# Peptides against a protein of PDB entry 5HB3: the designs that were tried, part 58

Target 1, 150 residues: chain A of PDB entry 5HB3
Amino acid sequence: RQMQDRCMSEYNQRIRNAPEGSIDPFRMACYKIIGRCDLSNRSLDGLQTDVNDWIWLQFNLARETDRSLELAGESYGLAELQASIREIGLKHFPKTAAEDTNGSFGMFFYLQILAGMFEQAIAYLYPFSYVDAVHFAIALTYYGLLRPVD

## One batch from the design tools (peptide; made by RFdiffusion4, then SolubleMPNN)

Design b1_p17_2_s2 (from b1_p17_2, 8 letters changed)
Fold by OpenDDE base, seed 3:
Structure b1_p17_2_s2 (fold): chain B 150 residues (1-150), chain A 17 residues (1-17)
Amino acid sequence: as target 1 above (150 residues)
Amino acid sequence: SAEEQFAELLEKALAER
């Protein structure tokens, strides 16, 4: 829409014309989060962030929007986020209990749950903690988020 | 990439444990 076009224009002007390091990082964050500018770069430069900030940002950017209303190249939804989480899991988290050296499996389970990847999350958790996996499976089933296997 | 950024943050978080 017209507002998004304006945001993109302002963002592009600032990134091209402003001296390096002179742009307020919070203003840039607003362009990204509210204006959905430059979604190819899903980071907040110039801000000290942690894992929780990253998670918050990704899920806020991955909005359920009509792609027809977004500018070309500025679309990002839950499906893309889920794909990113899968990739993260393959590269940075243990695949089996034997590979678990620092107990980080819980973080990947958490990411999958947040992303609505319930079946995959339970399947992943089971070899690490079958008790927890069963309890989560029961809870998810109760809330209609996990389909029982016939 | 976003994935690379997460990896760096994850490494930092794990190092603090």
Scores: peptide ipSAE 0.364, ipTM 0.874, DockQ to the pose 0.728
Fold by OpenDDE base, seed 1:
Structure b1_p17_2_s2 (fold): chain B 150 residues (1-150), chain A 17 residues (1-17)
Amino acid sequence: as target 1 above (150 residues)
Amino acid sequence: SAEEQFAELLEKALAER
């Protein structure tokens, strides 16, 4: 808690007082990831990132912190991440196999699996790859992550 | 937004394939 408070204080001070471009982007990233500063902005400015970096960042930021301990009024948890992934899916991924031009369906399936959206992930994958969907369903069931529909 | 950033990154990743 003391460390988080210190990070927040330093982050706020630097954002307000430091000249633009003078702050080390890696330091800012540390404040965001460790200090959970400014979680409303889930981007790393000044860093070259790819899709994998974005995924890593979102999942690291999505912590179920007891709302009572988050001094920062910004709560970002798994539910919010799942909502974001759903929105991304609706806007940027194919809904049917007929719409699939680049084979990007696998990435959306991957995002859903990472976010614990197992039932939705399998349902989404099924029309694109029946065999893969069945294989994943079996595996998820084996590990107790997929509930058999009664 | 984070979602918009992802979309841009995804587009770049797909273009490189």
Scores: peptide ipSAE 0.366, ipTM 0.875, DockQ to the pose 0.709
Fold by OpenDDE base, seed 2:
Structure b1_p17_2_s2 (fold): chain B 150 residues (1-150), chain A 17 residues (1-17)
Amino acid sequence: as target 1 above (150 residues)
Amino acid sequence: SAEEQFAELLEKALAER
C-alpha cells in the first residue's frame, strides 16, 4: 500500500508538473504496473513493444483485486480484459473460416484461452481447425476448465 | 486505446510473417 501510494503521488506530480516527454517511459510503465496509476490508459507510449508485450501488459494490469480493497479509484479486472478481447475479436479477426485470409485465427484463440474464455475459444477455433478444437476441448475438460455438453 | 494499439501491433506482426 505504501508503495502504491507513493507511486500514485509521484505519478500525479510528474504528470502535472513535468514537461511533456521528459518522463522516462519505463518509469511510467512502472507507475502503471506497480502503482496501478491511470489504468484508463493501458498503452505504453515511447516504448518499442510487440504483441507479446501488449498481452503481458494487459494481463498484468487486469488483476483480480477485490474492488473493496483496491485503493485505486479505477478498477481493471479480468472481466474488462475479456470485454476488450471480445471487441478485438470482432474488429480485427476473422469470424469464419471463409474470412480467414492471413491465418490470424490462432492469435485470437490464444487471447481467448489466456483470458479464460474457454468455451468461446473452442467454439471459435472449431470451424478453423476441427482437430485442434477437439484436442483442446478434451484437455480443458480433463482439467475441469470446460464443462462437457452431452 | 489499448485495442487500437493491439491492432497496430497485430498488423505489424502479421506483416512480418
Scores: peptide ipSAE 0.371, ipTM 0.877, DockQ to the pose 0.752
Fold by OpenDDE base, seed 4:
Structure b1_p17_2_s2 (fold): chain B 150 residues (1-150), chain A 17 residues (1-17)
Amino acid sequence: as target 1 above (150 residues)
Amino acid sequence: SAEEQFAELLEKALAER
């Protein structure tokens, strides 16, 4: 808490007083991740990133927090991340095997799994790869993550 | 948006394959 408060204070001060682009992007990243500053912008400016970095960042920012203790504008949890992933899926991934041109369905499956959207992930994967979907369904069931439907 | 950022990164990733 003390560290977060300090980060927030420093972040606010620097945003107000520092020339644009003068702040170390790594430091800004720390303020964002540790201090949860400016969570409306879930990106790392000034850093070369890839899709894996993006995934890492989103999941680190999506903390399970008591919403009552957070300012309304700084609330970002798993539910919000799941919603974002759903939207990403709708816009940027194939919905059917017929639409799949580059095999990117696996990435969306991966995102859903990471976000704990297990049932949806399996359902999504099934038309693309029956064998893989069944395989993952068995595995998820084994670990208690997928409930068998009666 | 975060979604747009991902889309850009995804496109780059797919292009590298």
Scores: peptide ipSAE 0.374, ipTM 0.878, DockQ to the pose 0.725

Design b1_p17_2_s3 (from b1_p17_2, 8 letters changed)
Fold by OpenDDE base, seed 4:
Structure b1_p17_2_s3 (fold): chain B 150 residues (1-150), chain A 17 residues (1-17)
Amino acid sequence: as target 1 above (150 residues)
Amino acid sequence: SSEEQFAKLLEEELKKR
């Protein structure tokens, strides 16, 4: 808690007072992740990142903590992340096997699974890979994560 | 937006394949 408060204080001070680009991007990333500063901007500015880095960041920033316990004035939880993933899916991933040109369906399936969107993930995967969808459905059901009957 | 950032990264990833 003390560390988080310090991070927030330093982050705010540096953003306001430091010249642009003068702060170590890695240090700023630490402030964002640990201090949960500026959660509206869920990016690592000044760093070259890839898709995996983005995924890692989103899931580390998303917290299911009670809003009352969050020291940060901004809340970003699983629900918001799930909404983001849905939007990403609608815009940037194939909706059917016929639309699949790059074989990227697996990435969207992966994102949905990570976000706990299990039913949607299986439903999405099914037309692309029947066998895989069935296997995952069985596994998720076994762990009590998939509700077979709505 | 975060979604736009992802989209850009996704495009880059797909180009590498």
Scores: peptide ipSAE 0.407, ipTM 0.890, DockQ to the pose 0.703
Fold by OpenDDE base, seed 2:
Parts: structure tokens; sequence; C-alpha cells
Structure b1_p17_2_s3 (fold): chain B 150 residues (1-150), chain A 17 residues (1-17)
């Protein structure tokens, strides 16, 4: 808690007082990840990132615990991330096999799995790859993560 | 938005294929 409070204080101070472009982007990343500062901006400015970095960041910033248990003043939970993934899916990934032009469906499946959206993930994957969908469904069911029937 | 950020990165990733 003390560390987090200090991070927040330093973050706010630097954002307001430091000359533009003078702040080490890695330091800012630390404030973001460790201090959970400014979670409304879930990007790492000044750093070259890729899709994997984005994925890692979003899932590390998201908390599975109740917001009431968050030490940070700002909250970003799994529900918000799941909502984001849904929106991403609607806008940027094929909805059917017929719409698949570049085979990117696997990444959306991956995102859904990471976000704990297991039933949706399997349902999504099924028309693209029957074998893979069944494979994952069996595995997820075995580990109690997938409900075979609603 | 985070979605927009991802979209940009996704596009870049797909270009690598």
Amino acid sequence: as target 1 above (150 residues)
Amino acid sequence: SSEEQFAKLLEEELKKR
C-alpha cells in the first residue's frame, strides 16, 4: 500500500511537472503496471510494442478480485477486459468461417480463452476448426472450466 | 481506446504473415 501510494504520488508529480518527453518510458511503465496509475490509458507511450505486449499488459492490469479489494484508486477488472475482447471480436475478427480471409480467428479464440470466456471461445472456434474446438472442449470440461450443458 | 490500440497492433501483426 505504501509503495503504491508513493507510485501514485510520483506519477502525478511527474506528469504535471516534468518536461514533455523527459520521463523515461520504462519508468512510466512501472508506474502503470506496479502502481496501477492512470488505468484509463492502458498503453505504454514511448515504447515499441506488439500485439503480445498489449495482451500481456491488459491481462496484468485487469484484476479478478472485487473492486472493493483493490488497493489502487483506479479499477480495471476482468469484466471490463472481457467486454473489450467482445468488442474487438465484433469489429476486427471474422464472425464465420466464410468471413475468414487471413486465418486470424485463432487469435480471437486465444483472447477469449485467456479472458475465461470458455464457452464463447469454443462456440466461436467450432465453425472454423471442428477438431480443435472439440479438443479444447474436452480439455476444458475435464478441468471443470467448461459447462457441457446449460 | 484499448480496442483501437489492439486493432492497430493486430493490423501490424497480420502484415507480418
Scores: peptide ipSAE 0.409, ipTM 0.891, DockQ to the pose 0.714
Fold by OpenDDE base, seed 3:
Structure b1_p17_2_s3 (fold): chain B 150 residues (1-150), chain A 17 residues (1-17)
Amino acid sequence: as target 1 above (150 residues)
Amino acid sequence: SSEEQFAKLLEEELKKR
């Protein structure tokens, strides 16, 4: 806990007191990822990032369970990430095939799968691609991740 | 927010397609 507290203190001190642009963005990223500092801001400022980087970051910052005691006093779990993904889906992805202009439905499907939202992912994919939905459903069922409907 | 960050990145990604 002492180490975590020190990390948080150093992080906060640097962001407040260091001249703009003087802080190594990779160092700040280390504070974020390893030190779990300032989890309310889940971004890597000063770094060129893409969607894949965002995905990687969110899943690394998220703990598997909400019950994990965060020494930093901040909690961010898979449930919160799943909620975020749901909201992202509602706002930024097509809900039906008719709304799909950019073919981005696959990315949202991917996000849902990564987040363990298997039932929702299959349900989402089904109207876009029946064949793909069935294939994934079979695979997920095989691995015990999707239960067949009785 | 994290969602806003994603949205921005998504827009950029879609432009690359």
Scores: peptide ipSAE 0.406, ipTM 0.890, DockQ to the pose 0.725
Fold by OpenDDE base, seed 1:
Structure b1_p17_2_s3 (fold): chain B 150 residues (1-150), chain A 17 residues (1-17)
Amino acid sequence: as target 1 above (150 residues)
Amino acid sequence: SSEEQFAKLLEEELKKR
């Protein structure tokens, strides 16, 4: 708690008082990840990032924190991340194989798997690749991650 | 929004393919 409070204090102070461009973006990233500062903004300013970095960041920020201990006014957990992924899927990924021009369906499948949305992931993959969907379903079932609908 | 950021990054990634 003391460390988090300190991080928040330093983060706020630096954002307000530091000259533009003087703040080490990596340090700011540390404050965000470790200190959970300003979770409403889940971007890393001043850093060149790609999709993989974004994914990594989202999953690292999504913590099961006891809401009672979160100094940050907003809790960002797995449920919120899952909701975000669902929204991303609706807006930015193909819904059917016919709509898939760039083969991006695999990325959305991957996101859903990472987020523990196994049933939805398999259902999504099925129309794009029946064989792959079945293989993943078997694997997930084997590891107890997919509950077969009786 | 984080979603918009992702969308932008996704578009960039898809252009590289």
Scores: peptide ipSAE 0.403, ipTM 0.889, DockQ to the pose 0.723

Design b1_p17_2_s4 (from b1_p17_2, 8 letters changed)
Fold by OpenDDE base, seed 3:
Structure b1_p17_2_s4 (fold): chain B 150 residues (1-150), chain A 17 residues (1-17)
Amino acid sequence: as target 1 above (150 residues)
Amino acid sequence: SSEEQFAKLLKEYLAKN
């Protein structure tokens, strides 16, 4: 808690006092990832990133921590990430095979799996690839991650 | 927003793949 408080203080101080663009992007990334500063902005400005970097960042920021030990406004957990993934799915991914023009359904399936949204992931994949959905369902069931249908 | 950032990156990803 003390470290987080100090980090937040430093972050806010730099944001307010440093000239625009003068802060090293990697230092800012450290404040974000390690210090969990300003989690309302889950991006790394000034760095060349790709979708994989974005994914990595979101999952690293989404901690299952005791929110009582975090600063107000700096709580971000798996539930919030899952909500974000759902919204991303609604806005940016095909809902059906007929809507799939670029084969991006696999990416959304991947995101859902990473986020532990296993049932939703399988349900989503099923209309795109029955065989793959079945294979993943079997695997997830084997590992106890997917509850069998009653 | 984070979602907007993802959308941008997704477009870039899909353009490359």
Scores: peptide ipSAE 0.332, ipTM 0.863, DockQ to the pose 0.735
Fold by OpenDDE base, seed 1:
Structure b1_p17_2_s4 (fold): chain B 150 residues (1-150), chain A 17 residues (1-17)
Amino acid sequence: as target 1 above (150 residues)
Amino acid sequence: SSEEQFAKLLKEYLAKN
């Protein structure tokens, strides 16, 4: 808590007092990832990133911390990430195999798996690749991650 | 938004592959 408070204080001070663009983007990233500062903005400005970096960032920011110690604006957990992934899916990924033009369904499947949305992931994959969906379902069941519908 | 950023990055990723 002391470290987080210190990070927040430094972050706020730098944002207020530093000229625009003068703060090292990597330092800002540290404040965000380690200090959990300004989690409402889940982007890293001034850094060249790719989709993998974005994925990494989202999952690292989605930490289950003691909510009693978090300010309302700094609470970001798995549930919020899952909600974001759902929204991304609705907006940016094919909903059916007929809509798939670039094979991007695999990325959305991957995101859902990472987020622990196993049932939804399998259901999503099924119309695109029946065989793959079955194989993943078997594997997830074997590891106790997929709940069979009783 | 983070979602918009992802969409941009996704588009770039798909363009490269």
Scores: peptide ipSAE 0.329, ipTM 0.862, DockQ to the pose 0.755
Fold by OpenDDE base, seed 2:
Structure b1_p17_2_s4 (fold): chain B 150 residues (1-150), chain A 17 residues (1-17)
Amino acid sequence: as target 1 above (150 residues)
Amino acid sequence: SSEEQFAKLLKEYLAKN
């Protein structure tokens, strides 16, 4: 909390007083990740990133914290990330095996698993790969992450 | 948006793999 407050203070000062683009992108990343500053923008401008970096960032920013202790407007949790993943799925991934042209379904499955969307992930994977879906379902059930069907 | 950012990165990823 103390560190967050300090980061927020520094961030606000710099964002208002520094010329555009003059702040070190890595420093900005620190304010984002550690200070949770400006979570409305969950990108790292000025840095070369890939999809793995994006994934890492989103999940690290989607913290399960006490909402009452979060700064106003700077709350972002797993639920919000899950919603984002759903939207991503709707827009950028195949809905059925027939729509699959490049095998990208696996990445969407992966994102859902990371986000704890286990039932949805298995349901999604099933038409693409029956065997894999069953194996994951068994494994998730074994570890108590997937509820057995009655 | 973060989703738009992902979309860009996804395209780049798929182009490489």
Scores: peptide ipSAE 0.333, ipTM 0.864, DockQ to the pose 0.725
Fold by OpenDDE base, seed 4:
Structure b1_p17_2_s4 (fold): chain B 150 residues (1-150), chain A 17 residues (1-17)
Amino acid sequence: as target 1 above (150 residues)
Amino acid sequence: SSEEQFAKLLKEYLAKN
């Protein structure tokens, strides 16, 4: 907590005092990841990133901290990430196998799994790959992550 | 937005694969 407070203080000070764009992107990344500063901006400006970097960042930022301890304005948790993934899915991923032109369904499945959206992930995967959906369902059930529909 | 950034990155990813 003390470290986080220091990071926030330094971040705020630097944002106020540093010329725009003068902050080292890596330092900014540290403030984001370690200090959880300015979580409204979940991008790493000035860095060449790929989709994997984006995924990594989102999951590192989406920490389940006790909501009671987070300042009300900058809470980004798993629920928010899940909501974002749902929106991404609706906008950017095929809903059916017939809509799958680029084979991107696997990426959305992957995102859902990472976000703990197991039931939704399996349901999504099923029409694209029955066999894979069943295998994952079995595995998730084995680990207690998928609740069998009673 | 973060979503827009993802969309861009996704497009790039799909283009490379």
Scores: peptide ipSAE 0.332, ipTM 0.863, DockQ to the pose 0.706

Design b1_p17_3_s1 (from b1_p17_3, 11 letters changed)
Fold by OpenDDE base, seed 2:
Structure b1_p17_3_s1 (fold): chain B 150 residues (1-150), chain A 17 residues (1-17)
Amino acid sequence: as target 1 above (150 residues)
Amino acid sequence: REEKRQKTLELAAKLLA
């Protein structure tokens, strides 16, 4: 907790008082990850990141903890992450095979799988790749992760 | 591979915006 408190203090001081352009974005990222600072902003400003970096950050920041017990004073759980994935799916990924112009459906499938949205992921993948969807469905069912409907 | 990388980066930029 002592380290987290120091991180929060440093983060707040720098974000408010540092001259423009003087903040090391990697340092700020460390404060966010380790100190869980400013969880309302779950992005890493000033850094070149990819989708894997983004999703890794989301999972690292996600906690299934009561807000009263959260040291950061903010709550962000799996449900919120799943909601975010749904939102980005609606905005940035094809809804149907006919809309798929760049083959990006696989990335959205991947994000849903990571977030435990197994039924939605399979349902989404099915029109894009029947064979893959069936194989994943079988595997997920085998491991007890998919809830088949009668 | 490079094309896929570029597409991934573009997507990341959109997600982080």
Scores: peptide ipSAE 0.019, ipTM 0.461, DockQ to the pose 0.057
Fold by OpenDDE base, seed 4:
Structure b1_p17_3_s1 (fold): chain B 150 residues (1-150), chain A 17 residues (1-17)
Amino acid sequence: as target 1 above (150 residues)
Amino acid sequence: REEKRQKTLELAAKLLA
């Protein structure tokens, strides 16, 4: 807790007071990750990141905490992450095979799987790749992760 | 591999905008 408070203090101080271009983006990233600073901005400014970096950050920032103990502005859990993924899917990923110009359906499937959105992931994958969807459905069912009756 | 990487980067850029 003391470390987190210190990280938050340093993060806020640097964002407000540091000259433009003087901030080490990696250092700021460390503060964000360790201190969970500025959860409203779930990105790493000044860093070249890919989708894997983005999703990794989201999971690191997401916490299943008792809502009673969290300050109003610091609540970010799995549900919020799932909501974000749904929103991203609607905006940036193909909804049908006909819309898939870049072959990016697999990435959105992957994001949904990581976020535990198994039923939605399978439903999404099915029209793009029937065989793969069936195989994943079998595997997820085997591990008790898929609820086929829901 | 490079094409796939480029597509992934483009997607990342969209996710971070």
Scores: peptide ipSAE 0.020, ipTM 0.498, DockQ to the pose 0.055
Fold by OpenDDE base, seed 1:
Structure b1_p17_3_s1 (fold): chain B 150 residues (1-150), chain A 17 residues (1-17)
Amino acid sequence: as target 1 above (150 residues)
Amino acid sequence: REEKRQKTLELAAKLLA
């Protein structure tokens, strides 16, 4: 708690008082990750990141906290992450094979798998790659992760 | 490989925006 408070204090101080261009983005990233500062902004400003970095950050920031103790604005768990993935999918990924111009369907499938959205992931992958969808479904079922619809 | 990388970066930029 003490460390978190210090991180928060330093983060806020730098955001408010640091001259433009003087903020080390890596340091700010550390404050966000370790100190959980400004969780409403789940991006790393000033850093060149890829999708892997983004999803890594999301998982690191996601916490299943006692909902009774958290103000609505500070709650970010797996459910919220899954909701974000769904939203991203709707906005930025192909919905059908016909819309797939760059082969990005695999990335969205990957994100869904990471987020534990197994049924949705398989359903999404199926029209793009039937064979792959079946293989993943078998594997997920074997490990008890896929819930067949009754 | 480079094309895939570029596409991934573009996607990342959209996600982080």
Scores: peptide ipSAE 0.019, ipTM 0.536, DockQ to the pose 0.055
Fold by OpenDDE base, seed 5:
Structure b1_p17_3_s1 (fold): chain B 150 residues (1-150), chain A 17 residues (1-17)
Amino acid sequence: as target 1 above (150 residues)
Amino acid sequence: REEKRQKTLELAAKLLA
C-alpha cells in the first residue's frame, strides 16, 4: 500500500532527523496507526492517554496474519496481547483481595474480558466479588464463550 | 470520583511505562 509505505518513510525520517522537541505527537501517532510503524513500541509518545486508549491501540495494532506478509516487518497478534496482559497483571494488579487497596481489580478483569481471556478473568474475579463472578460466568457460558467444567 | 480518576491515570501511566 502506497500510503502505508509513505507513512513508514516519514515516521523513520522524523524519528531520526527532526530537531529535539519539534515532533508533532499527533502526526507521529497517525504514522504509527496507519503505517504500523515500530510495532515494538505500542504506545503514543508525547500524548496523555488512559487505559482505554492503551487497549484500543493494542487491538488496532494487533493482526492475525503471516509475519512475512506484514509490511512493518513485525508481528503482534492476540496471543502476544494476551501475554502482555498477563504480565501487566503480575506487575501492577492485586493478586488477592487483601492486596487490593485501591479497587483496581475491576480494571484487570475488564482487560482480560476484552482480550478474550474469559476463564482466567472469572477465576481472577471470584475471590474479589463472588456474586459478580457467578453472573459473568453464567452469561459467558450462555453465549458459548466460557468452557464449563463437567 | 476525581480521586478515582487520578488513580486510573496513574495506572495508565504504569501500563505505558
Scores: peptide ipSAE 0.018, ipTM 0.502, DockQ to the pose 0.055

Design b1_p17_3_s2 (from b1_p17_3, 10 letters changed)
Fold by OpenDDE base, seed 4:
Structure b1_p17_3_s2 (fold): chain B 150 residues (1-150), chain A 17 residues (1-17)
Amino acid sequence: as target 1 above (150 residues)
Amino acid sequence: REEVRERTLEEAARLLA
């Protein structure tokens, strides 16, 4: 808690007072991740990141907080992340094999799996790769993660 | 909340482009 408070204090001080370009973006990233500073901006400014970095950050920033303690305006949990992934899928990924022009279906499958959207992930993968979908379905079932009746 | 989500989606879109 003391560390978090210190991070917030330093983050706020630096973001307001530091000359432009003088702040180490990695340090600022640490403040965001550890101190949970400025969660309205769920990105790492000044860093070259990829999709893996992005999704990792989203998971780190998402929290399952006690609903009784949540301020309505600041709630960001797994459900919101799942909703975001679903929306990203609708906008930026192929819906069918016929729409797949760049082979990006695997990335969306991966994002869904990470977010615990297992049934949807398998259903999505199936028309692109039957064999892979079956293998993942078996594995997910083995670990009790896939609910076939849902 | 919606604005935050939209920003998040925009960032994702940028990274996926």
Scores: peptide ipSAE 0.194, ipTM 0.807, DockQ to the pose 0.038
Fold by OpenDDE base, seed 3:
Formats: structure tokens, sequence, C-alpha cells
Structure b1_p17_3_s2 (fold): chain B 150 residues (1-150), chain A 17 residues (1-17)
């Protein structure tokens, strides 16, 4: 809590007083992640990032129980993240094996698994890799994360 | 809220391109 408060204080001070673009992007990232500053922007500006960085950030910013502590319009939970992943899937990932030219189906499967969308993930994976889908289904069932449907 | 979501999706799209 003390660390968060300090980050927020420093962020506010720097945003108000520092010349535009003079703030270290890594410092800005720390303020966002630790201090939860400027959550209206869920990207890390000025940093070279990939999909893993993006999804990691989304999970770190997501909150399920403490939304009352967030500013109005900045609430973001697991449900919103899952909705975002679904939309990303519809727009940017192959829906059939015939559409997959670069093997990107695995990334979408990965994102769904991270977001706890287990049934959807398995259903998605199945037409791309039957064997892998079965193996993951068995594992998820073993850990109580997937309920088999008869 | 919706605007924030759209910006987030745009960022994801950029990273996936």
Amino acid sequence: as target 1 above (150 residues)
Amino acid sequence: REEVRERTLEEAARLLA
C-alpha cells in the first residue's frame, strides 16, 4: 500500500510538472502496474512489447473484488478480459484449419487458457489439433477445470 | 469504458499484426 501510494504521488507530480515525453517509459510502466495509474490506457507506451507482455499486463490490471476502489470508467475484471479475448479471436485468429496459414491458432488457444476459458479453448483447439485437444481435455478434467459432456 | 476497451483491442491487434 505504501509503495502504491508513493507511485501514485510520483505519477501525479510528474504528469503535471514534467515535460511531455520526458518520463522514462519503464517508470511509467511501474506507475501503471504498481500504482494503478492511468488505467484508461492499458498499453505500455514507449516500450517494445509482444502478445505475452500485453496479456500479462491485462491480467495484472484486472480486478474482481476491488472495483469500488477504481475510478469510474476504469474498472476492468476477468469478465471484461474474457470478452476482449473473444473479440480478438473473432477478428484476428483463424476459425478453421483452412484459414490458418501461420499456426496462430496456438496463440489464441493459449490466451483462452490463461483467461480460464477452458471449454472454449478445447473446442477451439479440436479442429486444429485433435490429439492435443484430447490431451488438454484430460488434463483439465483431472484438475477439475473441465466438465466432460456426455 | 467502451472506449477504453476499444483502445485495448486496437493495441492487441497491433501486436498480433
Scores: peptide ipSAE 0.230, ipTM 0.825, DockQ to the pose 0.038
Fold by OpenDDE base, seed 2:
Structure b1_p17_3_s2 (fold): chain B 150 residues (1-150), chain A 17 residues (1-17)
Amino acid sequence: as target 1 above (150 residues)
Amino acid sequence: REEVRERTLEEAARLLA
């Protein structure tokens, strides 16, 4: 908590008082990730990021463990992230094999797996790649992550 | 939470566009 408070203080000070363009984006990212500062803004300004960076950040920020220490209004847990992934899927990824023109289904499958949405991920993947879906289903079942229906 | 979610989705949309 003490570290978090210090991070927040420094973050606020820098964001308000530092000359424009003088703030190290990586330092600010550290304040966000470690200090959990300004979690309402989940982007890393001034940094070039991709989907992998984004999803990694979302998972790191979507913590339940430290929720009691977080400021009101900044809470965003795994459930909310999963909901976001679903919505992203609806907006940006093919819903059926017939809609798939560029093979982007794999990315959505990947995001779902990362989010622990295993059943949905397998169900989604199946019409795109039967073989892959079956293999992942077997593996997930073996490790107790997928719950087969009776 | 909804505001955070909205901004998160906006960022995702930007990256996935």
Scores: peptide ipSAE 0.245, ipTM 0.833, DockQ to the pose 0.038; fails the geometry check
Fold by OpenDDE base, seed 1:
Structure b1_p17_3_s2 (fold): chain B 150 residues (1-150), chain A 17 residues (1-17)
Amino acid sequence: as target 1 above (150 residues)
Amino acid sequence: REEVRERTLEEAARLLA
C-alpha cells in the first residue's frame, strides 16, 4: 500500500509537472501496471501497441476483488473483461465465414481463449474451421477446460 | 466501472481498426 501510494503520487506529479515530451512512457506504464494508477485509461500513452499488448494489459489490470469491499466503479475483473471481449467481437469481428475477408476470426478466437471463454470460442470457430474447432475442443476437454453440455 | 469499460472498448476498437 505504501508503494502504491508513492507510485500514485509520482504518477500524478509527473503528469502535471513534467515538461512536454520528457515523460518516459515506459515509466508511466510501470506506474499504471504496478502502481495501478489511472486505471480509467487502459492504454499506454506514448507507446506503440498492438492487440497482444492490449490484451496483456487488460489481464494485468483486471483484478478479482471482493465486490463487497469495492465501489462498483473500482471493480474490473475477468467477468468484465469477458464482457468487453464479447462486445468487441460483436462490433469488430466477422460473425460468419461469409463476412470474413481477412481471416480475422482467428484473432477473436484467440482473445476468447485467453479470456477463458472456451465454449464460446469453440462455437465461434466452428463455422470458420470445423477441423480446427474439433481439435481445440478435444484438447480443451482433455485438460478439463471445456464443459460441453450433454 | 462503465466508464472504464467504455474507454477500454474504444481503445480496443482503435487497435482492431
Scores: peptide ipSAE 0.248, ipTM 0.836, DockQ to the pose 0.039; fails the geometry check

